# Designs tried in a protein design run: peptides against a protein of PDB entry 2MBZ. Part 17

Target 1, 143 residues: chain A of PDB entry 2MBZ
Amino acid sequence: GINLTPEEKFEVFGDFDPDQYEEEVRERWGNTDAYRQSKEKTASYTKEDWQRIQDEADELTRRFVALMDAGEPADSEGAMDAAEDHRQGIARNHYDCGYEMHTCLGEMYVSDERFTRNIDAAKPGLAAYMRDAILANAVRHTP

## One batch from the design tools (peptide; aimed at target 1 Y35 F115)

Design b2_p15_8_s2 (made by RFdiffusion4, then SolubleMPNN; from b2_p15_8, 6 letters changed)
Fold by OpenDDE base, seed 5:
Structure b2_p15_8_s2 (fold): chain B 143 residues (1-143), chain A 15 residues (1-15)
Amino acid sequence: as target 1 above (143 residues)
Amino acid sequence: RTAAGTLAALSGYLS
């Protein structure tokens, strides 16, 4: 679990408790390298570390929403760059995230209704837009 | 408080 007090968790994550999904995550991905890497990296994270991660996510969400509001295609340079930053953020903070892994995550955002609903709370269609941008970014980086 | 989308993204990092 996340090494924060209940107060700290509320300050960083609000009403959302990521630990509520711990059992499901372990059941689905407990034997993967990604799970192991994430547990090892995040074990030492402080409240400030988690806040920085959330701030990065907030900024990225705002970027995608702004791109959508401007009518920019998901395969635009701006959208693909945002997707690349998303990939790099995962790699830096949690686990090695290649383009194939990133594409799989994007597909999960639109195939798991819980993710879709949660992401689209920021803007309807955001999950699909992110998935498309992630795919486009992966394609442009494939020789 | 963070946006719901960012929390979903974090969950995606973990799963």
Scores: peptide ipSAE 0.078, ipTM 0.771, DockQ to the pose 0.366
OpenDDE base, seeds 1, 2, 3, 4: peptide ipSAE 0.079, 0.090, 0.084, 0.075; ipTM 0.775, 0.781, 0.781, 0.769; seeds 1, 2, 3 fail the geometry check

Design b2_p15_8_s3 (made by RFdiffusion4, then SolubleMPNN; from b2_p15_8, 5 letters changed)
Fold by OpenDDE base, seed 2:
Structure b2_p15_8_s3 (fold): chain B 143 residues (1-143), chain A 15 residues (1-15)
Amino acid sequence: as target 1 above (143 residues)
Amino acid sequence: KTAAGTLAALGGYLA
C-alpha cells in the first residue's frame, strides 16, 4: 500500500483511501509487469511525491477541460499533446506505458463506470474526450 | 480534486 501516515493520506487524497482497492488491483493486475513496476517505484514515494502526482493529474484535467471548452476536437494537436503528456506521466511515475497500453487505459476510462464517474466529475464527457485523444495520439505516433 | 488517487488505486495508473 501507500506508505503514508493517516494524516498524510488525508492531506494528499482527502477522504478517499486508495488502499481500499489494493485487493481488487492485485486480483486484476497482480501478474502484470505494470503492477510490479508500480509497486517498485511507489515504494519509495514520500508525501511530496504523491502530492506532485496529484498536482500533475489536476493540471492535466484542467488542460483537457480547457480544450473541450474551446471546442478543440479530441484529435486536435492540443488534445493529442495533452494525451502524450498523460502517457509520459504514467511512464515516469508508475510503469512503462506504451501507446498500446495507453489506448487500453483510455478504453477503461469509458468502460468502467467508476473511472467514468470520477473523471466526468470535472466535466461531463471528459473520459470519452480523453479516450479519443489518447487513441488519436497513439495513431499519430504509429509509423 | 480530480480523484487522481482513485484513478491510481483502481488501476488507471498503478496497474
Scores: peptide ipSAE 0.085, ipTM 0.779, DockQ to the pose 0.448
OpenDDE base, seeds 1, 3, 4, 5: peptide ipSAE 0.076, 0.085, 0.082, 0.083; ipTM 0.772, 0.781, 0.772, 0.774; seeds 3, 4 fail the geometry check

Design b2_p15_8_s4 (made by RFdiffusion4, then SolubleMPNN; from b2_p15_8, 5 letters changed)
Fold by OpenDDE base, seed 4:
Structure b2_p15_8_s4 (fold): chain B 143 residues (1-143), chain A 15 residues (1-15)
Amino acid sequence: as target 1 above (143 residues)
Amino acid sequence: RTAAGTLAAMSGYLA
């Protein structure tokens, strides 16, 4: 689990408790390389590290919302660049994230209601927009 | 905070 005190967890994550998903994640993904990589990388993370990750995610969300508000298509350069930064952020912080895996994550954002609800809290339709941008970015980077 | 924090945390666990 995340090596933070309950107070630190609240300061970083607010009302969201990532540990509530620990059992499900282990059940679904415990035998994958991604799971092992994430556990290894995050084991040494400090409160500062987790806060940085949250800040990066918040910035990305604001960026996608701004693109949507501006009417930019999900396959625009701006949206695809945001998707690329999202992919790279996952790779740096958690696990190797190729374009295929990224598209799978994008699909999960719209197929798992928990993800959709949490993402769309920032803006209705954001999860679908992100999924489409992720797919477009993957397509432009693959043969 | 935005939903991005939740997204990042969940993404780190799920995938």
Scores: peptide ipSAE 0.123, ipTM 0.795, DockQ to the pose 0.550
OpenDDE base, seeds 1, 2, 3, 5: peptide ipSAE 0.111, 0.122, 0.111, 0.116; ipTM 0.787, 0.798, 0.795, 0.783; seeds 1, 2, 3 fail the geometry check

## One batch from the design tools (peptide; aimed at target 1 S38 I90 Y95 Y109)

Design b2_p16_1 (made by RFdiffusion4)
Pose (drawn by RFdiffusion4):
Structure b2_p16_1 (pose): chain A 143 residues (1-143), chain P 16 residues (1-16)
Amino acid sequence: as target 1 above (143 residues)
Amino acid sequence: AKAAAGAFAAAAALAA
């Protein structure tokens, strides 16, 4: 998958070692179909592809988190759009995490506080803010 | 920030 060195993972993922939990991830659910399509796509991903996503993800925080500061609701245009923005980003980066699928991630993320702590490293409750943004975004699209 | 964003990148790959 990532097949990176500790140094690269640092320069890329920062102080985050996902490889250690590589096989550990399937231990949680390990039952998804989309993971299958993703592994095919992440089969050759390099540090650049991985870094490209990080710099991209960092941008997600400022705007999302900045929306929180202004005190605007997550189902807001800017927030939901930010959610739609997240969808295409994580989808085109692995296979195509559809809307319904994108939502599965939203809540399954609140369950394991490991993800939240690593994700909230930017700010607490961001996971909840995004889920609703993604959930609402999926609704305005859902028939 | 970089670690968190990295977590996003890795999590999407490993979860997707």

Design b2_p16_1_s1 (made by RFdiffusion4, then SolubleMPNN; from b2_p16_1, 10 letters changed)
Fold by OpenDDE base, seed 1:
Structure b2_p16_1_s1 (fold): chain B 143 residues (1-143), chain A 16 residues (1-16)
Amino acid sequence: as target 1 above (143 residues)
Amino acid sequence: MRSAAGTIGALSALLG
């Protein structure tokens, strides 16, 4: 799991504890390369590393919300670029994330209520918007 | 938002 003290976890994630999902993640993905890569990378992460990841996610959230507020379609260049940055962030911090994997994640955002609820806390419909942007970005990169 | 950011970042990467 995340090798932070309870205090550090609170500072970074607030009341959210990613380790609450550790068992489920292992059950679902424990035999995948993604899981292995993620465990290897995150094993050395410090509080500062996790904070950086959180900051990146927060920035991305704000970016998508701004796009939605501006009425930009999910298949706009701006939205697709945000989706690409999201994909690259996952690849950088956790595991190799190709476009197929990314589209699977996007679909999970709208099919798993836990993701939908947490994402849409920032703005209703954000999860669906992100999914659509992720899909559009994948399409444009898969001619 | 912290919860949304956590979901998009850490949770998405972990549960992917």
Scores: peptide ipSAE 0.080, ipTM 0.758, DockQ to the pose 0.541
OpenDDE base, seeds 2, 3, 4, 5: peptide ipSAE 0.075, 0.073, 0.078, 0.078; ipTM 0.749, 0.747, 0.752, 0.755; seed 3 fails the geometry check

Design b2_p16_1_s2 (made by RFdiffusion4, then SolubleMPNN; from b2_p16_1, 8 letters changed)
Fold by OpenDDE base, seed 5:
Structure b2_p16_1_s2 (fold): chain B 143 residues (1-143), chain A 16 residues (1-16)
Amino acid sequence: as target 1 above (143 residues)
Amino acid sequence: MKSAAGTIAALSALLG
């Protein structure tokens, strides 16, 4: 689990508790490289580290919402750049995330109701917009 | 200001 006190967790994550899914994650993905890498990387994270990650994610969400509000297509340069930053953020903070993996994550955002509900809390349709931007970004980086 | 992006990152790290 995340090495934070309950109070620190609330300060950083609010009402969301990632450890709520620990048992399910171990059962479904405990034998994957992504799981191993994430556990190894995050084991040393401090409250400040987690807060930085949350701040980065908040900024990214604001970017996507602003793009949607402006009517920018999900395959616009701005949307694809935001998707690329999302991919790189995952790679930096959690586990190796190539374009194929990123595309799979994007599909999960719209196929798993739990992801869709949490993402769309920021703006209805955000999960689908992110999925489309992720796909477009992957396509433009395919030789 | 807090957004749902934190949940995105956390869920992606755990379920992706």
Scores: peptide ipSAE 0.082, ipTM 0.758, DockQ to the pose 0.497
OpenDDE base, seeds 1, 2, 3, 4: peptide ipSAE 0.079, 0.080, 0.076, 0.081; ipTM 0.753, 0.751, 0.753, 0.754; seed 3 fails the geometry check

Design b2_p16_1_s3 (made by RFdiffusion4, then SolubleMPNN; from b2_p16_1, 9 letters changed)
Fold by OpenDDE base, seed 4:
Structure b2_p16_1_s3 (fold): chain B 143 residues (1-143), chain A 16 residues (1-16)
Amino acid sequence: as target 1 above (143 residues)
Amino acid sequence: MRSAAGTLAALSALLG
């Protein structure tokens, strides 16, 4: 789990507790490389590290929302670049995230109501927009 | 500031 006190967790994540999903994650993904890598990397993370990750994610959300508000299609260069930054952020902070993995994550964002609800809290339809941008970015980067 | 993206990052790390 995340090595933060309850108060630190609240400061970083608010009312959301990622550790609520620990059991499910272990059951579904405990034998994957992604799980192993994430546990290995995050084991040394400080509160400041988690806050940085949150800040980066917040900035990315604002970026996608701004693109949507501007009417930019999900397969625009701007949206695809945002998707690429998202992929690279996952790779830096959690686990190796190739384009196929990223596409799978995008599909999860629209098929798992928990992800959809959390993402669309920023803007209705954001999860679908991100999924489409992720897919477009993957397509342009694969032969 | 906390947003859906922050929550998403945490969830993605766990469920991705």
Scores: peptide ipSAE 0.073, ipTM 0.751, DockQ to the pose 0.519
OpenDDE base, seeds 1, 2, 3, 5: peptide ipSAE 0.061, 0.070, 0.052, 0.058; ipTM 0.745, 0.746, 0.733, 0.736; seed 2 fails the geometry check

Design b2_p16_1_s4 (made by RFdiffusion4, then SolubleMPNN; from b2_p16_1, 9 letters changed)
Fold by OpenDDE base, seed 5:
Structure b2_p16_1_s4 (fold): chain B 143 residues (1-143), chain A 16 residues (1-16)
Amino acid sequence: as target 1 above (143 residues)
Amino acid sequence: MRSAAGTIAALSALLG
């Protein structure tokens, strides 16, 4: 699991506990490259590292919310750039994330109610907006 | 603080 004390986990993640899914993740994805890469990368992460990741995520969330509030299309340059930053952030922090993988993640955001609920807590429809931006970004990078 | 993107990243790392 995440190498943080319960107190540190609360300070970084609040009431969200990623370790709740540890058994399910191992059962479903334990033999995938993504799982292995994520475990290898995050094994050495400190509280400071996790906080940095959360700060990056907060900034990305604000960007998407601002785009939605402004009525910018999900296939706008701004939305696609935010999607690209999201993809690259996953690649740096967790596992190799190509455009095909990213598109699959986007679809999961709208098809798995657990993701949809947690994403849309920031703004209703955010999961669908992200999915559309991810798809548009993948298309422009795969002519 | 906790954000939707933070939840996304954590869940994506685990479920992606």
Scores: peptide ipSAE 0.087, ipTM 0.761, DockQ to the pose 0.513
OpenDDE base, seeds 1, 2, 3, 4: peptide ipSAE 0.085, 0.093, 0.075, 0.084; ipTM 0.761, 0.762, 0.750, 0.754; seeds 1, 2 fail the geometry check

Design b2_p16_2 (made by RFdiffusion4)
Pose (drawn by RFdiffusion4):
Structure b2_p16_2 (pose): chain A 143 residues (1-143), chain P 16 residues (1-16)
Amino acid sequence: as target 1 above (143 residues)
Amino acid sequence: EARRAAAALAFAAAAF
């Protein structure tokens, strides 16, 4: 998958070691189909592809988090769009985490506080803010 | 911190 060195993972993922939990991840649910399509795509991903996502993800926080500061609701245009923006980002980056699938991630994320702590490292409650943004975004698209 | 957040997100998406 990532097949990176500890140094690269640092320069890329920062102080986050996903490889250690590589096989641990399937322990949680290890039952998804999308993962299958993703492994095929992440089979050769390099540090650049991985870094490209990080710099991209960092940008997600400032805007999302900035929306929180202004006190605007998550189902807001800017917030939901930010959610739609997240979808295409994580979808094109692995296979195509559809809307319905993108939502599965939103709440299954709140369950494991390991993700939240690592994700909220930017700010507490961001996971909830994004889920609703993604959920609402999926609704305005859902037939 | 933000990088860690981004890393967790990217990895989760890849694992999904």

Design b2_p16_2_s1 (made by RFdiffusion4, then SolubleMPNN; from b2_p16_2, 5 letters changed)
Fold by OpenDDE base, seed 1:
Structure b2_p16_2_s1 (fold): chain B 143 residues (1-143), chain A 16 residues (1-16)
Amino acid sequence: as target 1 above (143 residues)
Amino acid sequence: ARRVAAGALAFASAAF
């Protein structure tokens, strides 16, 4: 699991406990390359590393929310660029994330109530907006 | 199957 103290985990993640999913993920996907990559990368992460990752996620959230509030379509350059940054962030911090993988994640955001709830906490419909932006970004990069 | 796996890994990473 994440090698932070309970206090550090709370400081970084608040009420979200990523370790609550560890058993499910390990049991079902522990033999995948993506899982291996994630475990290898994150095993050395410090509190500061996790905080940076959360800060990046928060910034991305703000970007998407701002785009939505401005009425920018999910297939706008701005939204697709935010989706690209999201994909690259996953690839950098967790596991290789190609465009196909990213679209799979986008679909999960709207089909898994756990993700939908977590994402839409920032703004209702954000998960759907992200999914649409992710798809649009994938399409433009895989013509 | 791949979509489900991707989602689960995202949760494990604390990323969204």
Scores: peptide ipSAE 0.088, ipTM 0.757, DockQ to the pose 0.110
OpenDDE base, seeds 2, 3, 4, 5: peptide ipSAE 0.100, 0.076, 0.091, 0.079; ipTM 0.762, 0.746, 0.754, 0.751; seeds 2, 4 fail the geometry check

Design b2_p16_2_s2 (made by RFdiffusion4, then SolubleMPNN; from b2_p16_2, 7 letters changed)
Fold by OpenDDE base, seed 3:
Structure b2_p16_2_s2 (fold): chain B 143 residues (1-143), chain A 16 residues (1-16)
Amino acid sequence: as target 1 above (143 residues)
Amino acid sequence: ARRVAAGALAFLSGAF
């Protein structure tokens, strides 16, 4: 798990406690390569590493929100580029994330209400927008 | 003091 003190966890994640999902995550994904890669990679993460990851996620969220507010379609270059950066961020911080896996994640964002609620906290409909951008980005990168 | 947990995406998907 995340080896931060309760104070550090609060500083990074606020009222969200990622450890509350540890058992469910292990049950659902414990036998996947992605899970193993993530556990191995994040085992050495410091508070600063987790803060960086959170900051990157927040920045990407703001970017998607700005695109939506500007009326850019989810299959616009801007939205697809944001989706690509999202995919690459997952790859850097957690596990190898190909386009197929990324599209599966996108579908999860709209099919699991917990994801939808967390994402849409920034803006209603953001999860669906991200899913559509992720799909469009995957399509344009499929020869 | 509550921070929006955009990073929750990774955790809910098993990336933690």
Scores: peptide ipSAE 0.113, ipTM 0.767, DockQ to the pose 0.427
OpenDDE base, seeds 1, 2, 4, 5: peptide ipSAE 0.090, 0.091, 0.089, 0.106; ipTM 0.756, 0.752, 0.751, 0.763; seeds 1, 5 fail the geometry check

Design b2_p16_2_s3 (made by RFdiffusion4, then SolubleMPNN; from b2_p16_2, 5 letters changed)
Fold by OpenDDE base, seed 2:
Structure b2_p16_2_s3 (fold): chain B 143 residues (1-143), chain A 16 residues (1-16)
Amino acid sequence: as target 1 above (143 residues)
Amino acid sequence: ARRRAAGALAFLSAAF
């Protein structure tokens, strides 16, 4: 699991405990390269690393919300760029994330109610908007 | 207590 004390976890994640999903994640994805890469990368992460990851996610959330509030289509340059940054962030912090993988993640955001609820806490419909932006970004980068 | 959305953690352990 995440190598933080309960106090550090609270500082970074608040009431959310990501380790509550460890068993389910192992059951669903434990045999994937992504899982192995993530475990390898995150094994050395400090509280500062986890905080940085949260800060990056928060910034991206604000960016998507701002795009939605402005009425920008999910296939706008701004939305697709935000999706690209999201993909690259996953690649840096967790596992190699190609466009196909990214689109699969986008679909999960709208198909798994737990993700949908967590994402839409920032703004209703954000998960769907992200999914659409992710797909558009993947399409524009497809040869 | 503060509930914080998870970052880009792998799989179901995150909001993204």
Scores: peptide ipSAE 0.091, ipTM 0.746, DockQ to the pose 0.298
OpenDDE base, seeds 1, 3, 4, 5: peptide ipSAE 0.079, 0.087, 0.075, 0.075; ipTM 0.737, 0.742, 0.741, 0.741; seeds 4, 5 fail the geometry check

Design b2_p16_2_s4 (made by RFdiffusion4, then SolubleMPNN; from b2_p16_2, 6 letters changed)
Fold by OpenDDE base, seed 5:
Structure b2_p16_2_s4 (fold): chain B 143 residues (1-143), chain A 16 residues (1-16)
Amino acid sequence: as target 1 above (143 residues)
Amino acid sequence: ARRVAAGALAFLAGAF
């Protein structure tokens, strides 16, 4: 699992316990390259690394919410750029994330209720908005 | 400690 003390985990993730999903993640993704790459990259992550990842996720969430509040469509340059930054963040921190993989993740955000509920906690419909932005970004980069 | 709702997604799929 994550190489942090219980206190450090609480400071970084709050009430979220990543260890509760370890078995399910292994069952669903354990045979994928993405899982292997993520385990290899994150094995050396410090508390500061995990905090940075959480900060990046929070910033991206705020960015998408701001776009929605402004009425920007999910296929706007702003929304697609946010989706691109999301893709690149996954690639830097976890595993190689091409546009096809990113699109698959976007679909999961709206098809798995747990993802939808967690994402939409920031704003109702955010998961669908992100999915649409991810798809639009993939399309513009795959002419 | 702050609640990270979006961060939970990273661990369901290996990354958020």
Scores: peptide ipSAE 0.105, ipTM 0.767, DockQ to the pose 0.393
OpenDDE base, seeds 1, 2, 3, 4: peptide ipSAE 0.105, 0.104, 0.098, 0.106; ipTM 0.764, 0.763, 0.759, 0.767; seeds 2, 3, 4 fail the geometry check

Design b2_p16_3 (made by RFdiffusion4)
Pose (drawn by RFdiffusion4):
Structure b2_p16_3 (pose): chain A 143 residues (1-143), chain P 16 residues (1-16)
Amino acid sequence: as target 1 above (143 residues)
Amino acid sequence: SRAAAGALAFAAYAAA
């Protein structure tokens, strides 16, 4: 998958070692179909592809988190759009985490506080803010 | 942070 050095993972993922949990991930749910399509895609991903996503993800925090500061609701245009923005980003980056699928991530993320702590490293409750943004975004699209 | 973004990217990779 990532097949990176500790140094690269640092320069890329920062102080986050996903490889250590590589096989550990499927331990949680290891039952998804999308993962299958993703592994095919992430089979050759390099540090650039991985870093490209990070710099991209960093940008997600400022705007999302900035929306929180202004005190605007997550189902807001800017927030939901930010959610739609997240969808296409994580989808085109692995296979195509559809809307319904994108939502599975939103709540299955609140369950394991490991993810939240690593994700909230930017700010607490961001996971909840995004889920609703993504959930609402999926609704305005859902028939 | 870079680590947070890493966690996010990995989460997407791990789930998707």

Design b2_p16_3_s1 (made by RFdiffusion4, then SolubleMPNN; from b2_p16_3, 10 letters changed)
Fold by OpenDDE base, seed 5:
Structure b2_p16_3_s1 (fold): chain B 143 residues (1-143), chain A 16 residues (1-16)
Amino acid sequence: as target 1 above (143 residues)
Amino acid sequence: TRSSAGALAALGMFFF
């Protein structure tokens, strides 16, 4: 799995334990190209790499929260651009993420309570807002 | 001390 010491894992992820979901991820995705790509990319990741990924996620979260607080609709240019950055971040760090995959992930964020709770910890309704922005971004990029 | 201030579990969002 993630080749970090327990101390390093705590420094980067805090209370979140990625190893807790290893079995479920393997069960759901073990035979997919996405899983293979992710394992290949992350095998060489250092603590600094994981910290960078977490920082990028935090920045994206802050952007979405700011958009919501400003009253910007989820299909605004700002929200769709944030969704696009999210998609590209997944592609850069983990696996190829087309618009179809991205919309499926967005739906999961509102359908799986574990994701909803984790995302909405930043702001209530954030998961739904992200899902809507992801969908809007996919629509504008679909001929 | 925690080096990240994030509350979002990013790994879950990316893995599945």
Scores: peptide ipSAE 0.101, ipTM 0.785, DockQ to the pose 0.272
OpenDDE base, seeds 1, 2, 3, 4: peptide ipSAE 0.102, 0.098, 0.097, 0.095; ipTM 0.788, 0.783, 0.784, 0.778; seeds 1, 3 fail the geometry check

Design b2_p16_3_s2 (made by RFdiffusion4, then SolubleMPNN; from b2_p16_3, 11 letters changed)
Fold by OpenDDE base, seed 4:
Structure b2_p16_3_s2 (fold): chain B 143 residues (1-143), chain A 16 residues (1-16)
Amino acid sequence: as target 1 above (143 residues)
Amino acid sequence: MKTSAGALAALGGFFF
């Protein structure tokens, strides 16, 4: 779980508690390298680390929303660059995230209603837009 | 001041 006090968790995540899904995550991914890396890396994270991660996520969300509002297609350089930054952020903060893994995550955003609902809270259709941008970015980086 | 969780979702400390 996240090594923060209840007060710190509230300050960083608000009413969202990712630890409520710990059992499901273990069942689905507990035997993967990604899970192991994430657990090992995040075990030492401070409140400031988690806040930085949340800030990065918020910035990325705003960036995708701005692209959508501007009418930029999901395979535009701007959208693909945002997807790349998303991939790199996962790699820095959680686990090695190759393009195949990233594409799988994008598909989850549109196939798991919980992710779709949470992502689309920022803007309807954002999950699908992100999925498409992630796929486009993966394609351009895969010879 | 509390911050809301980002639009990017996370499950059980395993962020996606």
Scores: peptide ipSAE 0.126, ipTM 0.770, DockQ to the pose 0.358
OpenDDE base, seeds 1, 2, 3, 5: peptide ipSAE 0.121, 0.118, 0.105, 0.105; ipTM 0.772, 0.776, 0.774, 0.775

Design b2_p16_3_s3 (made by RFdiffusion4, then SolubleMPNN; from b2_p16_3, 8 letters changed)
Fold by OpenDDE base, seed 3:
Structure b2_p16_3_s3 (fold): chain B 143 residues (1-143), chain A 16 residues (1-16)
Amino acid sequence: as target 1 above (143 residues)
Amino acid sequence: TKSAAGALAFLGGAFF
């Protein structure tokens, strides 16, 4: 699990305890390479590391929301670039994330209601927008 | 504001 004090967890994650989902995550994804890589990589993360990850996610969310508010298509250069940054962020922080994996994640965002609900908390339709941007970005990088 | 990344990461098996 995450090796933070209760106070540190609150500072980083707020009213959320990610460790509550540890067993479910293991049951659903425990046999994947991504799970293994993420577990090994995050084992040494400090409070500052987790805070950075949260900040990066917040920034990306704001970026996608801004694109949507501006009326930019999900397959626009801006949206595809944001999707690419999302992919690279996953690669830096958790596990190797190629374009195939990324498209699978995007599909999960719209097919798993908990993901959809959590993402759309920032803006309705954001999960679908991200999925479409992820797909478009993958297509342009696989000629 | 707080991101849903924490919830997403662990709901999806550390898949942000």
Scores: peptide ipSAE 0.114, ipTM 0.786, DockQ to the pose 0.443
OpenDDE base, seeds 1, 2, 4, 5: peptide ipSAE 0.109, 0.111, 0.113, 0.114; ipTM 0.779, 0.780, 0.783, 0.783

Design b2_p16_3_s4 (made by RFdiffusion4, then SolubleMPNN; from b2_p16_3, 10 letters changed)
Fold by OpenDDE base, seed 4:
Structure b2_p16_3_s4 (fold): chain B 143 residues (1-143), chain A 16 residues (1-16)
Amino acid sequence: as target 1 above (143 residues)
Amino acid sequence: TRSSAGALAALGGFFF
């Protein structure tokens, strides 16, 4: 789990507690390298580390919303660059995230209602937009 | 307040 006090968790994540899904994640991902890497990296994270991660997520969300509001297609350079930054952020903070993995995550955003609902809280259709941008970015980086 | 409130966070400490 996340090595923070209850107060620190609330300050960083608010009412969202990622640890409530720990058993499900272990069941679904426990035998993957991604899971192992994430556990190893995050074990040493401080409150400031988690806050930085949340800030990065917030910034990325705002960036995608701004692109949608501007009418930029999901396969625009702006949207694909945002998707690339998302991929790189996962790689830095959690686990190696190749383009195939990233595409799978994008599909999860639209196929798992929990992700769709949470992401679309920022803007309706954001999950689908992100999925499309992630796919486009993967395609342009895959020979 | 937070912009996304963990929209891009994770399930069970495994961020996606």
Scores: peptide ipSAE 0.138, ipTM 0.796, DockQ to the pose 0.409
OpenDDE base, seeds 1, 2, 3, 5: peptide ipSAE 0.140, 0.138, 0.134, 0.135; ipTM 0.797, 0.799, 0.789, 0.787; seeds 1, 2, 5 fail the geometry check

